# Ledger of designs, part 177: peptides against a protein of PDB entry 8YR4

Target 1, 309 residues: chain A of PDB entry 8YR4
Amino acid sequence: PRGSPALQLVVLICLGLMGLERALNVLVPIFYRNIVNLLTEKAPWNSLAWTVTSYVFLKFLQGGGTGSTGFVSNLRTFLWIRVQQFTSRRVELLIFSHLHELSLRWHLGRRTGEVLRIADRGTSSVTGLLSYLVFNVIPTLADIIIGIIYFSMFFNAWFGLIVFLCMSLYLTLTIVVTEWRTKFRRAMNTQENATRARAVDSLLNFETVKYYNAESYEVERYREAIIKYQGLEWKSSASLVLLNQTQNLVIGLGLLAGSLLCAYFVTEQKLQVGDYVLFGTYIIQLYMPLNWFGTYYRMIQTNFIDMEN

## One batch from the design tools (peptide; made by RFdiffusion4, then SolubleMPNN)

Design b2_p24_3_s4 (from b2_p24_3, 13 letters changed)
Fold by OpenDDE base, seed 1:
Structure b2_p24_3_s4 (fold): chain B 309 residues (1-309), chain A 24 residues (1-24)
Amino acid sequence: as target 1 above (309 residues)
Amino acid sequence: SLLEELRKKLEKERQERRKLLESE
């Protein structure tokens, strides 16, 4: 942020912590491999204890491989609160100043509560979009690239190819299924608003409904609207299950192919038993942030649409 | 195993994601 050297330093520290998270995502599986290899070789207790202690410390920093709950991630999130608040306030003040520059005719045509709601949505949209891009999308893509390079260099080109194909298929299917789901969610939200509007209109016209004894008719219309809403809600929920299942199948197939290949190389004495465990651990670590990718992609799309309106 | 623990954590995150998506 321009104007505060303290906030610029916090941004640089947060970028450094993001780099540290990427390093931890590579180191944690390596240390776990080393533990399994040392256990297999019946290594001296001192070497094993040091490697286990180092692994547990690195795992504490990483937060279980999610990158969302680790000490480094929590510290980054904590430091970023001030930067987010500064950015949000700056965007909000820019929107507010722009609203005050708009013609009196624009303000007379809109309720003050609607204007504030547009300003709040715009500020939340921009701040949310930037946070998702910087902290979720870019790091996840970086972790995938690092993973492909790592497996291609230290295992075999075949492992790098499996990870590349698995992650490319996963991302492509996640985007396609998320775009498909967005249509169902929009239809659901439109029907929810229509159902709510009918209920409000019926209640506002209560005297007229009572005068014509139309209470049973209004209740039946509301029931039909609820049934239509529930049909769309079911499609939205079922599409989410389909997304999650598709993601599971793609990662499961990648894990299966790579684990079988790794097991084969272990039988040929080209890899150690620890390398089998490393591959499985690393693939699951890559999968954890990717599980949220569909949510991030949808939020990005919604935020862009809300900025265009 | 560490893999089973990671799978359990992943399933928990999916359930949390489902709840967030249902609340939106």
Scores: peptide ipSAE 0.021, ipTM 0.591, DockQ to the pose 0.075; fails the geometry check
Fold by OpenDDE base, seed 5:
Structure b2_p24_3_s4 (fold): chain B 309 residues (1-309), chain A 24 residues (1-24)
Amino acid sequence: as target 1 above (309 residues)
Amino acid sequence: SLLEELRKKLEKERQERRKLLESE
């Protein structure tokens, strides 16, 4: 944000809080591992109590595995409200100024409601895209990289490789299946708009429809349009289930491979029981933001298309 | 927001134009 040093400081604080969230995402599983190991070793109560208290405090800062509910995330979200409002207002004023600079012929050729809908979509798309990239995509990619580095350094190169292959396959399949399903969603949205337009036109011309006693005919045409819409909706919904199931399968296979390998190393006394729990907890923690990545990629793609129009 | 006020004004004008076009 140019022109307000206070908002620049808030942005720097928010970036610092994002760095703290990344550190918490590594520390929380480590402390949970340490608790399980101390319980297994029947360690003295004083050591266990301090480790549990430290874990609960770190977990309060992180939140319930979705970083969105933790104290640090809530503080970041609260501070970011003013930055988002400043950015939104600036984009809105730029779009509005640009619309006033456009030729009268451009305004006469478009319904004023369409121009405002384009302006509203443009503002929402830009602000949504920026917030989305900064707060969801970049942190998720950072957590994956940190995870690969952590497992490669502190466990074995094999664990780092499993996480790398699992996450690379997950991201690739998410992109490919999301691009494939975007065709079905576009077809559904086009048919929804056409069905809604027919209903509106029939209702606007209700006197003419009543005069010709064509009510049954218009109802049947609307029914056919609904059936056609529902056929496209089913394809869109089924493609979403297929995406979610494909994602679940990839994470399940990664969890299986890593858990079996971890269990084997525990039997060979190379790892402790807590390390098995750490791996499972960390993979599930990575899965939580990744589950939304398909929705995210689609939102980015839609926002780019809405900015080009 | 200014856009919400403009949207409300335009929805009102669109409703008035629809009522005018429905009355013809």
Scores: peptide ipSAE 0.006, ipTM 0.293, DockQ to the pose 0.017
Fold by OpenDDE base, seed 2:
Structure b2_p24_3_s4 (fold): chain B 309 residues (1-309), chain A 24 residues (1-24)
Amino acid sequence: as target 1 above (309 residues)
Amino acid sequence: SLLEELRKKLEKERQERRKLLESE
């Protein structure tokens, strides 16, 4: 936002809060490890109580496991509302200005409701794409990189390799399966629009349908269109289940391999019991944002295609 | 009904737009 220093400051604060979220993603598992180690060592109650209280406070700031969004994420979302509104209004005004520059022939060929829908889709596409890139994709990739570095530095290099292979395979399969699913979703959306158009045309021509006593024929055509739609919807939904199951299997295999290796090193007294819990907690924490990555990637692709048209 | 009057207005506006597009 070049025109308001106040909004530039809000953007900088939001970037600082994003950095704080990354720090919390490392600190929360570390404090949880420390609790488990203190419990194993039968440490004094005062040290344990302080560590537990600190962990709960950090977990409140982070969120991501208590069933709620964290305080830092909520504060970031709240502050970003004004930036999003400014960006949305700027894009909307640019689209509106461009629509007024278009030929009279273009305006006469289109319904006002279609023009407004194009403007709304364009505005939502640009603002949504930028928001998802900045707040979901980039932070998730940063958390993976930080995780690989952390495990490579503080654990044996084998743990860093397991996390790297697991996350790389997860991301690659998520992209490949999401691109494959996009075909089924496009076919479903095309058939949904065709089914809706038939229903609207039949209802708009209601008098003609009544005049020819064609109600049963129009109902049967609509039924056939619904059956065809449901066949495509099933393929789209089944492909989503396949994506989710593939993702779950990759994370499960990574968790199994790393947990067995960690358990082995704990038995050899090379790692503590808390380090086993840390590994499991950290992998699950990395999985949570990644579970939505396929949805984000698909939305980014859809928004990019909608911007090219 | 108000719905039939709205439909008639929309159909008339559609016919006028088609006539304008055929005259260019």
Scores: peptide ipSAE 0.000, ipTM 0.240, DockQ to the pose 0.016
Fold by OpenDDE base, seed 4:
Structure b2_p24_3_s4 (fold): chain B 309 residues (1-309), chain A 24 residues (1-24)
Amino acid sequence: as target 1 above (309 residues)
Amino acid sequence: SLLEELRKKLEKERQERRKLLESE
């Protein structure tokens, strides 16, 4: 934000908090590992109590892995409100000034409600896109990279490879299936608008429909439009289930492969029992934000399309 | 925002038009 050093400081603090969230995503599984190892070794109570207390504190900061309920995430979201408001206002004023520079002929050809809807879409698309990129996409990619590095350095290279393959496959399938689904969603929305238009036209022509006793005909046309809509809705919904199931299978296969490999290395005394728990916990933490990636990707695409129009 | 006030005005005008259409 140019012109407000206070808001620049808030942005820097928010970026620092995002870095802290990434550190917590690594530290929480490590401390949980350490608790399991200390319990297995029958370590002295003082060491165990300190580690448990530290874990609970870190878990409070992290917010159980959903991110949205963590203290750090809540603090970031709170501080970001002022930055978002500043950005939104700036974009809104830029759009508004640009609308005033447009020709009178452009304004006379458009309804005020349409112009306002374009301005609202433009403002929301820019601010939404930036927020999704900075707070969802980039952090998720960073967590994946950090995870690959962590498992490659502190475990065996095979763990890093499993995480890399699973995440790459997950992201690729999520993009491909989401793009495929976009066709069904567009068709559904088009048919919904057409069905609504038919209902409105029939109701506006109510007197004519009554005069010709054409009520049964209009009802049948509306029924056909509903059936066509429901057929497209089913395709949209079924494609969502297919996406979710595909994602679940990739997660399940990654968790299976990594868990079996961990169990094998624990049996070979190359890893401790806590390392098995760490892997499972860390993988689940990586997958939680990824479940929303398909939603974020769709929102980004929608916002880009709304910025180009 | 000014857009939000204009949106509220437009929504109010739409509600008034709907009430007028429901009263005919």
Scores: peptide ipSAE 0.005, ipTM 0.282, DockQ to the pose 0.019

Design b2_p24_4_s1 (from b2_p24_4, 16 letters changed)
Fold by OpenDDE base, seed 3:
Formats: sequence, structure tokens, C-alpha cells
Structure b2_p24_4_s1 (fold): chain B 309 residues (1-309), chain A 24 residues (1-24)
Amino acid sequence: as target 1 above (309 residues)
Amino acid sequence: SLLLELIEEMLKIALEIVKLSLES
């Protein structure tokens, strides 16, 4: 942020904390592996107790992985509040300045309340998009890359390839299926707005409807509009279930292939029992942020569709 | 369209501000 060295320092601290979260995402599975190996070897209580205590402390700092409420994530979120407020205020002032530069003809053709609602939606959408990109998308991509490197170096190149193929297929299918479902969501939102507009118009004209005894006719028209909406809602919801099931299938196949390969290398005494547990834990940990990715991509598309209308 | 372009331009400006905040 130009002009405030204090806010620049806070951004640097937040970036340092994001780097620490990436390190914790690797260390937590490693310490969990070490516990499983020490239990398998029947190691002395002092070594086991130290490793368990260290694992629980690291898990407290991590909070469950990317998108969870760990201590480091909470500290980062707390420090980021001032940066977010600065960014939001700058966005609001830029939108407001731009609205004042627009022609009188543009302002006369629009209701002031509609312009303000568009400005507020614009500000919220930009701030939400930025926060999502910085704190969810970029970290998740970094965790995937770190995972591929880690498995390629410390296990075998085949494990890195399985993670790469699984995550690339997952991301590609998530994008393609989400773009495909956008048409159903647009149609649903358009029909929802039309149904709401008819209900509002009927209620505003209540005296006229009552005068003509047209109450039953307006109720039937509203029923037809609801049935049409529910038909589109079903398509939208069914397409979401299909997305989630496709994602689950890709992760399940990647987990199966990698777990079988890991089990084979454990039987060949090339890997330890703890390495099998590490692989499964790390893949599930990568899946958790990616499930949020589909939710946020939906939120982004909602905000864009709600601005096009 | 204009709001999308404005959002994209604001996203570019925000990314440039982050980049400039990393270079400074």
C-alpha cells in the first residue's frame, strides 16, 4: 500500500505467516508419520511423548490446513483487517469518483438507489475476489506444487506424477463442469427474479385484484411461476451434486492409486508404515481447500451474474 | 460489461499495488 510503511510491514508479516502455513501443511503430516513409525518400532515413551506433543502444537498452529481456523490463520486474518479496510475504502472512493465523472444523461436514466446498489455490489465483489485469490487460490496452488515436489523427492517420481495428474484433472473438471452449470444458474436466477417481480406486482395491485375477484387467477399464475422455477432449481442443484460427485471420484481414484503404490513400497521395505499414513493424510489435506474452491468459484460467478442483470 | 471491465481494471490495480508493495 503506497504511503503507509506500517501497512506495508503488516502485508509483509501476513506474507510471512502464509509461508509459515505452507511449511505447517508439510510438517504436520511428517510428524504424524513419525508418531506412527515410533509406535510401530515400540520406541521409548520419552521420544514418543515429545513427538506427540510437538505434533499437537503444530496442529494447533495449522488448525486443519488451508481454509481452516488455525492459530496462524487467525493471526493472519486479524492482521489483514486493516489492509482489507484500506483496500475497501480505496475501491469505494474509486467507484464513487468514477460515478461523478459519468454524464448527467447516464444519471438521469437510472435510479440513484440502483446505482448505489451496483456500487456496493461492485465493492463487495472486488474485495471478496481479492481476499479469495490471495488467501485461498494462490495458497492452494502453492500447496499442490509443494506436494508434488515433496512426493517426487522423498518418495518416488511416480507419487509426484499421481498427485500431479489427480490435481490437474480435478482442477480441469472443476472449471469445465462449473462453466457448464453456469447456464442452469443463470436461467434459475432469471426465473427467480421474474417470479419475485410478478409477486410484488400482484401485491402492489392488490386493490385491483380484489375488485375483479382475480385472486385465484393470480395464485395460479404464481404457482405456475414457482413450478417453472423449481424445474430450473432442480437442474442447478443436480448439476452441483454431479460436480461434487465428479470431484469425489477423481480424489478417490488418486487416493486409491497412490495408496496401493505406497502399500506396495512398504511391503518391499522401501517405505515405512508411517509413509502410507502420510500420503493419505496429505491428499485429504489438499482436497479440503479444493472443495472450498468450487464454492468460491460459484460465489464469484454469482456476483458476476448478479452484475450482468 | 462496464462493471466487469471496472472490476478487472481494479483487480489489475490491486495486483499492481501488491506487486509494488513487494518491490518496495
Scores: peptide ipSAE 0.009, ipTM 0.450, DockQ to the pose 0.034
Fold by OpenDDE base, seed 4:
Structure b2_p24_4_s1 (fold): chain B 309 residues (1-309), chain A 24 residues (1-24)
Amino acid sequence: as target 1 above (309 residues)
Amino acid sequence: SLLLELIEEMLKIALEIVKLSLES
């Protein structure tokens, strides 16, 4: 932000904290591995106590992973509030200035309140989308790449390949199934609007309905519209369950393949028991932000569909 | 259509603001 060196420094600190979160995502599983190995070896209490204390401190800094209540994530989120407010205000002022540059004919042809509502929704959607991309999507992709590199260098190329295939398949299926679900959601929203329009028309014509004693007919017609809506709602909701189950299956298969391979290498004395725990812990840490990815991609797609109408 | 164009312009502006915030 050109006008405030203080906000530039805050952005740099936030980027530094994001880098620290990536380092913590690798270090926390490593320290947990070391605890399991020290416990297996029956190491001296002093070494174990130091490693456990260090792990708990690192885990406090990390929290539950990306988007968790960890100290570093909370500090980043707190510092980012001022940057977000500056960005939002700048976008709002740019939109407002652009609206004033538009022709009088454009303003006379549109309801000013509708234009403002579109601008406010647009600003909130873009700012939310950008914050989501910067703080969830990009970091998750970085953690996947870091994971592939780490497992390929310190374990075996097969572990890096399993993580790559699992995450690539997860992302691909998430996109494809979400695009497939969009058809059901559009059909549901169209039927919801049609059902609402019928209710409004019946209520606006209340006197006519009352004059003809047609209340039972209008109620039955509304019931049929609700049943048709609920049939589409069920398809939308069932398709969401199918998405979640497909995602769970892909992660489960990746975890199974990697865990079996890790267990095999532990039996061959090529890896330690702690390395098995490290692999499982790291895969679960990758899964948490990816589960949020499917939720926010849906939110983005909803906002786009609600804006196409 | 117009809303999609507005979103695309807003996304471009937001990306430029982020780029400017990273370059400045």
Scores: peptide ipSAE 0.014, ipTM 0.461, DockQ to the pose 0.031
Fold by OpenDDE base, seed 1:
Structure b2_p24_4_s1 (fold): chain B 309 residues (1-309), chain A 24 residues (1-24)
Amino acid sequence: as target 1 above (309 residues)
Amino acid sequence: SLLLELIEEMLKIALEIVKLSLES
């Protein structure tokens, strides 16, 4: 079925807006550099006021570096609602058609309400995952590549190397630490389900528990299960703090190395004061979407674990 | 790694959905 030419046009507009966001991510630091240089040179008020007004307008379009707050990102998100609804309905219909192709024996062995809940979770997981890949992962990788090229061409090959090493180390550590964390999360979820099952079984058999006066024994078994769960929950939560701190250290070291090198080149009159501010601003802009990457990667893994069940 | 296979499978699904959204 040919999707409505209106939805194809909306997808093309959304891709155009994504390209505009990439341009804004380069232009905003450049205009901020120009303001700092004009202030340092004591330039005429008219040129400064125009550059500041242009910067504020570009910053309004971009937002706070969190892709969610800019006018362009909000417009993209608004237009994408219809595409997301279409994709969700298509996935839901594919799952529903597949369920109808399954044998009567498969349906008799499962509760219809559980099958529908799995289908709804599967649809939400696939659509959320796709939206995250298209609007956060791919754009962030593009901004990293654009940054490496920009700094290598306009500053020095050493700046491009610092950004490359910092971002490669950041991505590698994010992946490795997140794979390591998945084991703790799976163990936590398994223990949560076991603790809940034990509580349900005890409550379903409450007449037998009362007959044997075993209430204190069942409460103590439940307490032990909670303590075991809390030990796994602590490991999961502590591993998240470790991930966030590791990410912060990698970005901090990259920012330190690049800022010191930039400051040195400014003292040697090879770069301007504004170029120091540009480098710091651009690295912070790269960090903002990457910080969310660890949160969404967990959401992805949870949704995949929920689809494997 | 399971992650690379997952990313590749998700990229294939995303490309197939984009292709299906462009061909539809």
Scores: peptide ipSAE 0.010, ipTM 0.444, DockQ to the pose 0.036; fails the geometry check
Fold by OpenDDE base, seed 2:
Structure b2_p24_4_s1 (fold): chain B 309 residues (1-309), chain A 24 residues (1-24)
Amino acid sequence: as target 1 above (309 residues)
Amino acid sequence: SLLLELIEEMLKIALEIVKLSLES
């Protein structure tokens, strides 16, 4: 926001908090590893108690990862409300200004309520897309890169490769299957609108339908439209289950391969028991935001389609 | 900041898409 130094400062603070969230995503698993190692070594209670207290404090700051109610994420979300309101208001004013620049012929051909609905959808789609990209997509990609670097440097190049292959395959399959299922969703929405239109037309013409005793015929046509809709709904829902199962399988195979390799290196005394726990904790922590990635990607696509309309 | 520029650029693209959608 070029005109308000206060909002520029808030954006910089939000960026700093996003960097802190990335640091916490690395530190929390490290402290958890250290607890497991201290427990294994039968370390003094004072050292263990300080490490546990520090872990719980860091976990309070982090929360459950991306999209959780952690203190840092809540503070960021709270500070961002002012920026979002400024952005929304600016978009609304630009849309409103553009509507006034449109030809009188365009305004005479449109209902005012339809124009306002298009403007509201446009504003919501823009602000939604921006929020999802900045707070969910970019941070998740950053966490994956940080994870690959961390495992490559502190474990072995093989762990970095497993995480890289697993996450790359997960993202690729998520995109491909989501694009594939979008066809079924579009077909479902088109059939839903057609079924609704038929019901509205039948109800608007109810006097004519009653006069010709055509109620049974209209009910049968509506039943056929519902059956056709449910066939498309089933395909959409089944494709979502297939996506979730494919995602679960990829993460499961990556977790299996990495956990077996980690367990092997622990048996060879190259890694500690805490490092096994670190690997599992970190992979699960990376998976939590990725589980929502397919939902975010679909929401991004929906917002783009709603902006194209 | 690079993120403010990115936000402004995304906002411009989004406004251009909304503009195109309203002109059609």
Scores: peptide ipSAE 0.010, ipTM 0.406, DockQ to the pose 0.021

